# Ledger of designs, part 177: peptides against a protein of PDB entry 3B8E

Target 1, 230 residues: chain A of PDB entry 3B8E
Amino acid sequence: PFLIFIIANIPLPLGTVTILCIDLGTDMVPAISLAYEQAESDIMKRQPRNPKTDKLVNEQLISMAYGQIGMIQALGGFFTYFVILAENGFLPIHLLGLRVNWDDRWINDVEDSYGQQWTYEQRKIVEFTCHTPFFVTIVVVQWADLVICKTRRNSVFQQGMKNKILIFGLFEETALAAFLSYCPGMGVALRMYPLKPTWWFCAFPYSLLIFVYDEVRKLIIRRRPGGWVE

## One batch from the design tools (peptide; made by RFdiffusion4, then SolubleMPNN)

Design b1_p25_1_s3 (from b1_p25_1, 21 letters changed)
Fold by OpenDDE base, seed 1:
Structure b1_p25_1_s3 (fold): chain B 230 residues (1-230), chain A 25 residues (1-25)
Amino acid sequence: as target 1 above (230 residues)
Amino acid sequence: LLEELLKIIEKGLEIRKAVLEALRE
């Protein structure tokens, strides 16, 4: 997200505080929850042919899969960001290169895509209104990520939601997202303005996409053992 | 249950809006 912010010079889609909340609040507990996930029987029973090379290959494949999921998460966040800004009169193409004027407090006549002038304060309100849904989008997408990460070969439908700690992690991150989104004072303290409940659903297609992606990947692994997707 | 949750969220948003307005004065 931050790279696109720099490259495209768009208004800040995800604030520093929001990033910290992701790193410390929404990623940590879920990551711990995964440590307590029951080992997949196939993973535990698989003897490596070469302990050094097979471990490295497996780590690379896992890293690549997580990297792909992370990219989908970012895309989901940006989608929500662009939708909100478009709803407020800023079309995606208009946002390109706008950051310099957007962040200048002395410019109070920045025009949107429809010719409406926006004061600095108004722009910052809409910017901070985007931070919250971006954060929420990441949380919702992380639901799918956490659920799929508990297994490598078995379908989620086969292994189920047996890890109580994982379930707790999902509730914790959701509760944190709700708290940050709706608690009074968070707009001032954390630059996370209130989110309409409907915006929670903007992430669902991407959550579903990750889920389907992983299920398809796992299906391929099951049908073609030893394939490159494993 | 979902409707009740939505109502709670809406109330929370209203309160937050009021607080933000009060902080601007």
Scores: peptide ipSAE 0.007, ipTM 0.276, DockQ to the pose 0.011; fails the geometry check
Fold by OpenDDE base, seed 5:
Structure b1_p25_1_s3 (fold): chain B 230 residues (1-230), chain A 25 residues (1-25)
Amino acid sequence: as target 1 above (230 residues)
Amino acid sequence: LLEELLKIIEKGLEIRKAVLEALRE
């Protein structure tokens, strides 16, 4: 998200508060939950590996996989951001370089893609309207991420959803997202305006994409042990 | 990864702020 912000100089898609809520509110409990996840059945069945030669974990592959998942999460958030701005008259192409004028309180005639002029206050309302959906999108995508991170090699269907703490984490982050999205005063206090319930579904394709991606990755690992994907 | 992304975002926001301040100047 930030790289796109720097390169494209677009209006801020995600506020600092939302970033903190993601980092502290949505990731901590899931991370703890994963620490208590049961070992994969295949790991338990594996013969003792030579600790000097047989690395249990290819650090590069894991880092790359998590990096790819994170990129997909970011793309999901940006997709929601661009959709909201487009619905308000700002097409993605028009957002390029717009940030300077967008953030200037003295410019009250910023034009959208359709020639409509927006005051500073109106622009900030739209910007803040994007923060909550972006956050919610990340939460929804994190559902899939958490589920897939439960296993490294086995399918989620094979390993199952036995970790109650993980399930609790999913509900907790969802409840937090709902609270931040719909509690009165959040717009003023946190600059997170309420969302239409339909926006929760905007991230679902990306969640599915992550899920499918990981299942395919795991399938390849199972079929080609020792391959470049492991 | 998300934390790293968030850190990048925060740094970017700081850079943005600095740039905006420099442009006002």
Scores: peptide ipSAE 0.000, ipTM 0.225, DockQ to the pose 0.021; fails the geometry check
Fold by OpenDDE base, seed 4:
Structure b1_p25_1_s3 (fold): chain B 230 residues (1-230), chain A 25 residues (1-25)
Amino acid sequence: as target 1 above (230 residues)
Amino acid sequence: LLEELLKIIEKGLEIRKAVLEALRE
């Protein structure tokens, strides 16, 4: 997210505080929970055909798959960001290169896509209104990511939701997201203004996309053992 | 617990609304 902020020179979509909350709050407990996940039955039973080559290939494929998932997560966050700004009069094309003027406290007449002038204070409220739903979007997308991480080959429907620690992690990150989003004073303290509950659903298509992507990937692996998608 | 969470959400939304209204004046 920060890279796109720099490259596109757009208003900051995700604040440093929200990044810290993701890294320390939302990812920590789920990561621990995954360490205690029961090994998939086929992973434990299936010896590598060639331990030297198959291990390396598998690690590369896994890293690539999770890298792709991470990109989808970022896209989900940016989608929410652009939707909110568009609803407030800033179309995506207008945001390109706007950061310099946006962040200048002495410019109080930044125009939106429709010619409305925005004061610095008004702009910052809109910006901080974007931080919260971006964060929430990441959390919601992470639900799907965590669920699919339980298995490498088997469908989630086959493996089931047996890890109680993982489930707890999902609730913990959701509770943290709700706390940061709606607790009084978070707008001032963390630059995370409250959002409408409907914005929680904005990320659902991306969660579904990740879920479908992983299930299709796993289906291909099952149908073509030892293929390039493994 | 759910009712308490809903109250927190409502309060947050009210604050947001008030801030936005104050900025429009």
Scores: peptide ipSAE 0.000, ipTM 0.243, DockQ to the pose 0.012
Fold by OpenDDE base, seed 2:
Structure b1_p25_1_s3 (fold): chain B 230 residues (1-230), chain A 25 residues (1-25)
Amino acid sequence: as target 1 above (230 residues)
Amino acid sequence: LLEELLKIIEKGLEIRKAVLEALRE
């Protein structure tokens, strides 16, 4: 998110403190859950290979999985960010290069895509309104990502929801998201304004798309082992 | 502000790395 903020010169989609809460807090329990589930699946499926080579392959696969999940989460968050800003009159194309004027407190006449002028205070309210939904979107996308990442090759329907740690992680993550979104003072402390319940559903189409995509991907891998999709 | 934000992010990434390393042990 921060790299896109710098490269595209768009308004800040997610506060740095909130990013840290996601990376260090929200992602920690899910990451542990995935590590345990992968270890369990690898122990069950692999004949004792060379422990050094297998450990390296597993570490690489875990690192790639985390990297991919992070990118998917970022895409989901940015989707929600662009939806909110578009609903407030700022189309994605108009946001490119807008940061300089957006963050300038002395400019009180920044125009949206429809010619409406926005004061600095109004712009910051909209910006901070994006932070909470961005965070919640990451959590909702993580639900799908965690479910699909349970197995590399098997469908979620085949593996089932037997990992109690995963289930606990999902509930904890959701509870944390609700706490950060609705607890008094979070708007001041984390610049996360209260979220309307409807915004929780903004990520659902995206989560569903990712779920379907991954199930199709897994189906292809099962039908064509050793293909380029691996 | 950008430099301060970058510093916070770098610190967060370091902590994340340390936590991940500790979880692998």
Scores: peptide ipSAE 0.000, ipTM 0.220, DockQ to the pose 0.028

Design b1_p25_1_s4 (from b1_p25_1, 19 letters changed)
Fold by OpenDDE base, seed 1:
Structure b1_p25_1_s4 (fold): chain B 230 residues (1-230), chain A 25 residues (1-25)
Amino acid sequence: as target 1 above (230 residues)
Amino acid sequence: LLEELLRIIQKGLEIRKATLEALLE
């Protein structure tokens, strides 16, 4: 997110505070929950041909898969960001290079795509309104991440939602997201302004995409053992 | 401290109102 912010010079899609909330708030409990996930029987029964090389290869493949998921998460966040700004009159193409004027407190007549002038305060309200749904989007896609990370080869439908700690983690991160989004004072303290509850659903297609992606990947692994997707 | 917290809450509510208004424009 920050790289696109710099490269495209768009209004800040995700604030530093929201990044910290992701790293310290939403990721910790889920990560702990994964440590208590039941081991997949297939993983435990697999004998490596070469313990050193096969472990490294598996770690690389896992890292690549999670890296791809992370990219999908970022895309989901940006989608939500662009939708909100478009709804407020700023089309995606208009946002390119706009940051300099956007962040200038002395410019109170920044025009949107429809010729509406925006004061600095109005722009910052919209910007910080985007930070919250970006954060929420990350939480929603993390639901899929947590669910798919508990197994490598088995379908989520086969493994099930048996880990109570994982379920607790999902509720905890969701509750934190709701708190940060809707608690009074969060706009002042964390620059996370409240959003309409409907914006929670904006991330669902991407969460589903991640879920489908992983299920398809696992299906390929099951059908073609030893393939490059494993 | 309580008064300060109340002021923060009030400011938060004002920002919420402004945000909602901005979303409706």
Scores: peptide ipSAE 0.015, ipTM 0.278, DockQ to the pose 0.012
Fold by OpenDDE base, seed 4:
Structure b1_p25_1_s4 (fold): chain B 230 residues (1-230), chain A 25 residues (1-25)
Amino acid sequence: as target 1 above (230 residues)
Amino acid sequence: LLEELLRIIQKGLEIRKATLEALLE
């Protein structure tokens, strides 16, 4: 997200505080939960055919899969960001290069895509209105990520959701997201303005996309053991 | 400290109200 902010020179989609909340708040408990996940039955039963090559291939594939999932997560957050700004009169094309004027306190006549002028204060309200939904979008997408990470080869339907720690992690990150979104004072303290409950659903297509992607990946692995996708 | 917290909460509520009103418009 920060790289796109620099490259595209758009208004800041995700604040530093929200990044810290993701890194420290939403990722820790899920990571711990995955450490306690029971090994997939097939992983435990299959000794690596070649311990050196199979380990390396597996690490590369895991890294690639997580990298792809991370990209989908970022796209989900940016989608929510662009939707909110578009609803407030700033089309995506207009946001390109706008950061310099957007962040200038002395410019109070920044025009949107429809010629409406925005004061610095109004712009910052809209910017901070984007931070919370972006964060929430990441959390909602992480739900799917955490669920799919339970298995390497088997579908989620085959292994089920037996890890109580993982379930607790999902509730914890959701509760944190709700707290940061709706607790009084968070807009002042964390620059996270409250969002409409409807914005929680904006991320659902991306969560579904991740879920479908992983299930298809796993299906390919099951059908073609030792293939390029394994 | 309590007064400062109350001021932060009050300011937060005002901003939230304004934001919600703006979003409902």
Scores: peptide ipSAE 0.015, ipTM 0.301, DockQ to the pose 0.012
Fold by OpenDDE base, seed 3:
Structure b1_p25_1_s4 (fold): chain B 230 residues (1-230), chain A 25 residues (1-25)
Amino acid sequence: as target 1 above (230 residues)
Amino acid sequence: LLEELLRIIQKGLEIRKATLEALLE
């Protein structure tokens, strides 16, 4: 999200503080939890074919999978961002290149797509109103991401939810998201304003999309063992 | 602000570590 902010010169969709909360708060425990996941029944039975080529292929496949999931996560966050700004009078096309004037505290007459003038303070309020829903969207998408990453080949329905640490990680990241979203003072301290509870549901279609995508991928792997997709 | 956030995160990590240790027993 920060890269798109720089490249497109749009108002900041996700603040540095929220990024730190994701990297250190919501992603750390889930990532560690995967180290304690039980091996799939079929993984340990396979002999390594060629240690050099198989390792390289696996690293490329993992990198590609995480890259694809990361793109879907970003799209979900940006969707929420653009919806909120559009509801406040800023259409997506109008946001392109607007950052320079948006971040200038001495310009108090920035016009929206409908000709309404916005003060610096008003602009920052709507910007910070986007940060919390963006963060929550990432957390909700992370639910699906974490669940799908616990297995390489088996469906989640086949492997089950045996890792108690993973389950704890899901609750922890959700509790942190709720705390940062609704605790008094977070708007001033972390530039994360409270959001309507309905915004939690905005990310659910993306979580479902990731889940379905991965289940289809795993189904293909199971039907065609030894394919390059695994 | 960053330092305070890091302190909060560190405290949270300590609590989580203790919880994880308890879950592994």
Scores: peptide ipSAE 0.007, ipTM 0.248, DockQ to the pose 0.018
Fold by OpenDDE base, seed 2:
Order: structure tokens, then C-alpha cells, then sequence
Structure b1_p25_1_s4 (fold): chain B 230 residues (1-230), chain A 25 residues (1-25)
């Protein structure tokens, strides 16, 4: 998120402190739980591998658990960010290069995509309005990501939901998300303004698409082992 | 298997720590 903020010069989609809360709070337990599930499904069921191949598998596990999931989460978060800003009159293309004027407190006439002028205070309100839904979106996307990433090849329906640590992680991150979203003072402390419950559903279409995509991917892998999709 | 899992977790935590440190600088 921060890299895109710098490169695209868009308004800040997620505060630094909130990013830290994601990295240390919401992502840690789920990532650990996912690592346990992957070890159970992919390592324990396979014959002892050659050390060279084991290293490759470990690198793939690390990439999936810490790299790929993070990218998918970012995509979901940015989807919500762009939806919120679009609903407030700022189309995605208009946000490119807008940061300089957006963050300038002396400019009180920043125009949206429809010619409406926004004061600095109004802009900051809408910016901070994005932070909480972005965070919540990450959590909602994590529900799907954690479920689909349990195995590389097996369907969720084949593997089942037997990992109690994973289930606990899902509840923990959801509870944390609710706490950070609705607890008084979080707007001041974390720049996370309270959100309407309806924003929890903003990520659901995205989560569903990722779920369907992954199930299709896994189906292809099962039918064509060793393909490029793997 | 447990040792391998612990190594994976440790590596992930190190990456996250480094990311956090970079964000705090």
C-alpha cells in the first residue's frame, strides 16, 4: 500500500500504524495457522524428499504464506479504497498524481471527478474513512485466503476444516477487526474511523472470486499435474 | 517436520520484523 502511495501519488489508502497492526496483529496468527495446515497437508503426507527439492518446497511455502497472500490482501484493500473514493466523487484515474494537492492543507478547492471542490478537512475525513474499511477488507479477504491456501492441490471440500488453530485464527482476527473498527478512540489513535456494518460486505464479491478462482486452479492442477499453473 | 515448520515460521517472522522496522524508520 505504501509503495503504491508513493509510485502512483494517490491519497494514502491505509495509515502506517494500521499497516503495523495488520502485519503484527491480524496476519501473524493466521499465517502461523496456515503454516501448520500446509505442513500437515503437503509435508506429512509426502515421502521424505531430496534436500534440494525440500528447499524448493519451503521457498514456495514462504512465498505463499507471506508474499502471495499479502498481494491478494492488498488487491482487496485497494478495491475497497477505490470503491469508497469513487462513491465520494473521486474516480481511480483522477486519484493519480492527486496526493500533492490532497495533502496540502493550504489548498481547499481540490476538485473531484465531477467538479466538486473539497476542503482539506473534508479530504482528510474521506481519507480516514478509507482506513477502517481497508483494514476490514483485508480481514474478510483473509477468510477466503486462509481457507483456499490450506492445500496447494486439494479442494477445501476435500481437506475440510480440521485445523482448530486456523479456525481460532479466523475468529481472533475478526474480533480484532471489530475491536479496532468500533472501539472508541481508534479514530484518534489509529486514524480508523468507525464504519457502517455494510462495509464488511464490500470485500465479499472479491473473496468469492478469489475462492472460485483458486478452486478452478486447483482443479486444473489435479487434472494436469506439473503444469505451468502449479 | 516440526523443525521445518519452525524454520518457515521463523523466516516469516524475520521478514515481517524487517518490514516493520523499515516502516518505523
Amino acid sequence: as target 1 above (230 residues)
Amino acid sequence: LLEELLRIIQKGLEIRKATLEALLE
Scores: peptide ipSAE 0.000, ipTM 0.203, DockQ to the pose 0.027

Design b1_p25_2_s1 (from b1_p25_2, 22 letters changed)
Fold by OpenDDE base, seed 4:
Structure b1_p25_2_s1 (fold): chain B 230 residues (1-230), chain A 25 residues (1-25)
Amino acid sequence: as target 1 above (230 residues)
Amino acid sequence: LEELIRKLNREILKEIEEKEREKLE
C-alpha cells in the first residue's frame, strides 16, 4: 500500500500507525496461534519421497501461495479505498498525482472528478475515512487466510476449527478492528475515522476468493497425490 | 449506528479544526 502511495502519488490509503496495528495487533496473535496448530495428519505422517528436494519445493510452493494471498489482501484493501474515494467524488484516475495538492493544507480548492472543491479538512476526513476500512478489509481477509492455513491438504470443512488459540486470534483481531473503528478519538489519534457498518462486508468477496483459491489448490493436491503442487 | 457514526465524525471534525486553530495561534 505504501509503495503504491509513493509511486502513484495518491492520497495515503493506510496510515503508518494502522500498519503498525496490523503488524503487532492482528498478525502476532494469529502467528502464535499457527505455531500451536495441531499438525495435519497427512503433513506429519507422509514421508517425503525425496527429503532434500521435496522439502525445498514444498517451502517454495507454500511461500508462493502465501505471497499470492498477500497480493489478494492488498487488492482487497485498495478496492475498498477506491470505492470510498469514488463514492466521495474522487475517481481512481483522478487520484493519480493528486497527493501533492491533497496534502497541502494551504490549498482549499482541490477539485474532485465532478468539479466540487474540497477544503483541506474535508480531504483529510475522506482520507482518514479510508484508513479504517482498509484496515478492516485486511482483517476480514486475514480471517480467511488464518482458516486456510490450518490445513495443507484437507478441506477446511474436513479439518474443522479445533485450535482454540486460532479462534482467540480471530476474536482479538476483530475486537481490535472494532475498537479502532468505533472508539471516540481514534480519528484524531490514529487517523482512523469511524467506519460505516456496510464496509465490513466489502472485503467478503476477497475472503471468498481466498477460500476458493485454497480449496482449489487443496483439491488439486488431493487428486494428484505426490504432484508438484504439494 | 449510522447516526452515532455521523455524530462521532462531527466531533472529530471539531477536534481537528480546534487543533488546527491552536497551531495557527
Scores: peptide ipSAE 0.014, ipTM 0.433, DockQ to the pose 0.012
Fold by OpenDDE base, seed 5:
Structure b1_p25_2_s1 (fold): chain B 230 residues (1-230), chain A 25 residues (1-25)
Amino acid sequence: as target 1 above (230 residues)
Amino acid sequence: LEELIRKLNREILKEIEEKEREKLE
């Protein structure tokens, strides 16, 4: 997100505090849950296969999967960002190169795509209005990520939601998202303005995409054990 | 809830405007 912000010179889609909340809050419990499940699965399933090669392959698989999932998460966040800005009169094309004027406090007549002039304060409100939905989008997409990561080869439907740590992680992320989205003062303190409940659903197509992607990936792995997808 | 959010946003806007005014003084 930050790289696209710099390259495209668009208004900041995700605040630094929001990034920290993702990295330290929402990603930590999932990472612990995955590490625990991996350890448990390794304890239960390890026949003495060659520990060096199997570990490396698993690390590469996990890295590639997380990389692809991370890209889908970013796309989901940016989609939400562009939708919000478009609803407020800023079409995606108009946002390109707008950052310099957007961040200038002395320019109070920045025009949107429809010729409406925006004050600095109004622009910052719209910008900060994007931060919360972006965060929530990431959280909702992470629900799918957590669910899919629970299963290495089996479908999510086969393994079910039996992991208490995973469920706890989902609740923790959701509770944090709700707190940051709706707690009074978060807009001033964290630059995260209150979110309309409808924005929680904007991420669902991307969550579904991740779910479908992972099920297809797992299906390929099951059909071609030892393939390049590993 | 939407009315509450709108109210909160108005309050936040006022606080931002006040803080920006204080920085300019």
Scores: peptide ipSAE 0.014, ipTM 0.422, DockQ to the pose 0.013
Fold by OpenDDE base, seed 3:
Structure b1_p25_2_s1 (fold): chain B 230 residues (1-230), chain A 25 residues (1-25)
Amino acid sequence: as target 1 above (230 residues)
Amino acid sequence: LEELIRKLNREILKEIEEKEREKLE
């Protein structure tokens, strides 16, 4: 998300707090869950297979899977961002290169795609209105990961601790999203303005896409055991 | 519950907008 902000010079889609919440919540909990799963698997695998090569392959496969899911999450967040800005008169094409004028406090006549002039205040309100829905979109998309983990049949006993940590992490992210979205003063303190409940549903198509992606992946693995998709 | 959340959201948003206006004036 931040890379697209820099490359496209669009208004900031995610606040610093939102980025920190993603990094600390979304990335750390999976990493901890993987560390526990590896520790549990090492305890159960008494046979001296060369632990370095098998760990590297598993870490690469897991990192690629999380990387792909993370990209889909980012796309979902950007979709929500562009929808909100388009509803407020800023079409995606018009946002390209707009950041310089958008962030200038002395320019109070920035035109939208329809010729309406926006003050600095109005622009910042719209920008901060995007931060919370972007984060919420990511959280809702992560719920699909919970469903994916529950549908993994083969390692239910080995994934018991991982599933508990994941469920706890998703609960914390959801509680944090609700707190940041609806607690009074969060817009002033953290630049995360409240969102309408309808924006929670905007992420559901992307959650469905992740679910479909994982089901297709599982089907491919079942048809071709030992393939590169594992 | 949705109506209550919408009402609270509107009230919070108005308060935030007023506070941001006061800071920019």
Scores: peptide ipSAE 0.013, ipTM 0.426, DockQ to the pose 0.013
Fold by OpenDDE base, seed 2:
Structure b1_p25_2_s1 (fold): chain B 230 residues (1-230), chain A 25 residues (1-25)
Amino acid sequence: as target 1 above (230 residues)
Amino acid sequence: LEELIRKLNREILKEIEEKEREKLE
């Protein structure tokens, strides 16, 4: 998220505190839950060819899974960010290079995509309005990602929800998201404006798309073992 | 509960807006 902010010169989509909450709060329990996930039945049935290589492969798989989850979460967050800004008159193309003028407190006539002028105060309100939904979107997308990452090849329907640690992680991150979104004073303390309940559902179509995509991917891997998709 | 949350959120929003206005003065 921060790299895209620098490269695209867009208004800050996610506050530093929310980034810390993701890194320290929401990612820790899910990462632990994945570490304790039962080895996929096909991995367990494979005779260890070489214990050293198999351990290295497992560590690489966990690292790749974590990196992919983080990337997908960021994409979901940015989707919500662009939707909110578009609803407020700022189309994605217009946001490119806008950061310099956006963050300048002395410029009170920044135009949106429709020619409406925005004061610095108004711009900061809409920016902080993006922080909470961005965070919540990451949590909602993470629900799907954690379920998806249980297995590399097997469908979620085959393995089921047996990992109690994962269920606890999902509950914890949801409770944290609710706390940060609705607890009095969080808007002032964390620059996370109150979240409309409807924004919880904004990420659901995206989560569903990721879920469907992964199930299709896994289906292809099962049908064509050793393909380039693996 | 939703009405209470909305009320609290409106109060928080007003406080934030006031603080941001004070920074501009």
Scores: peptide ipSAE 0.015, ipTM 0.448, DockQ to the pose 0.012

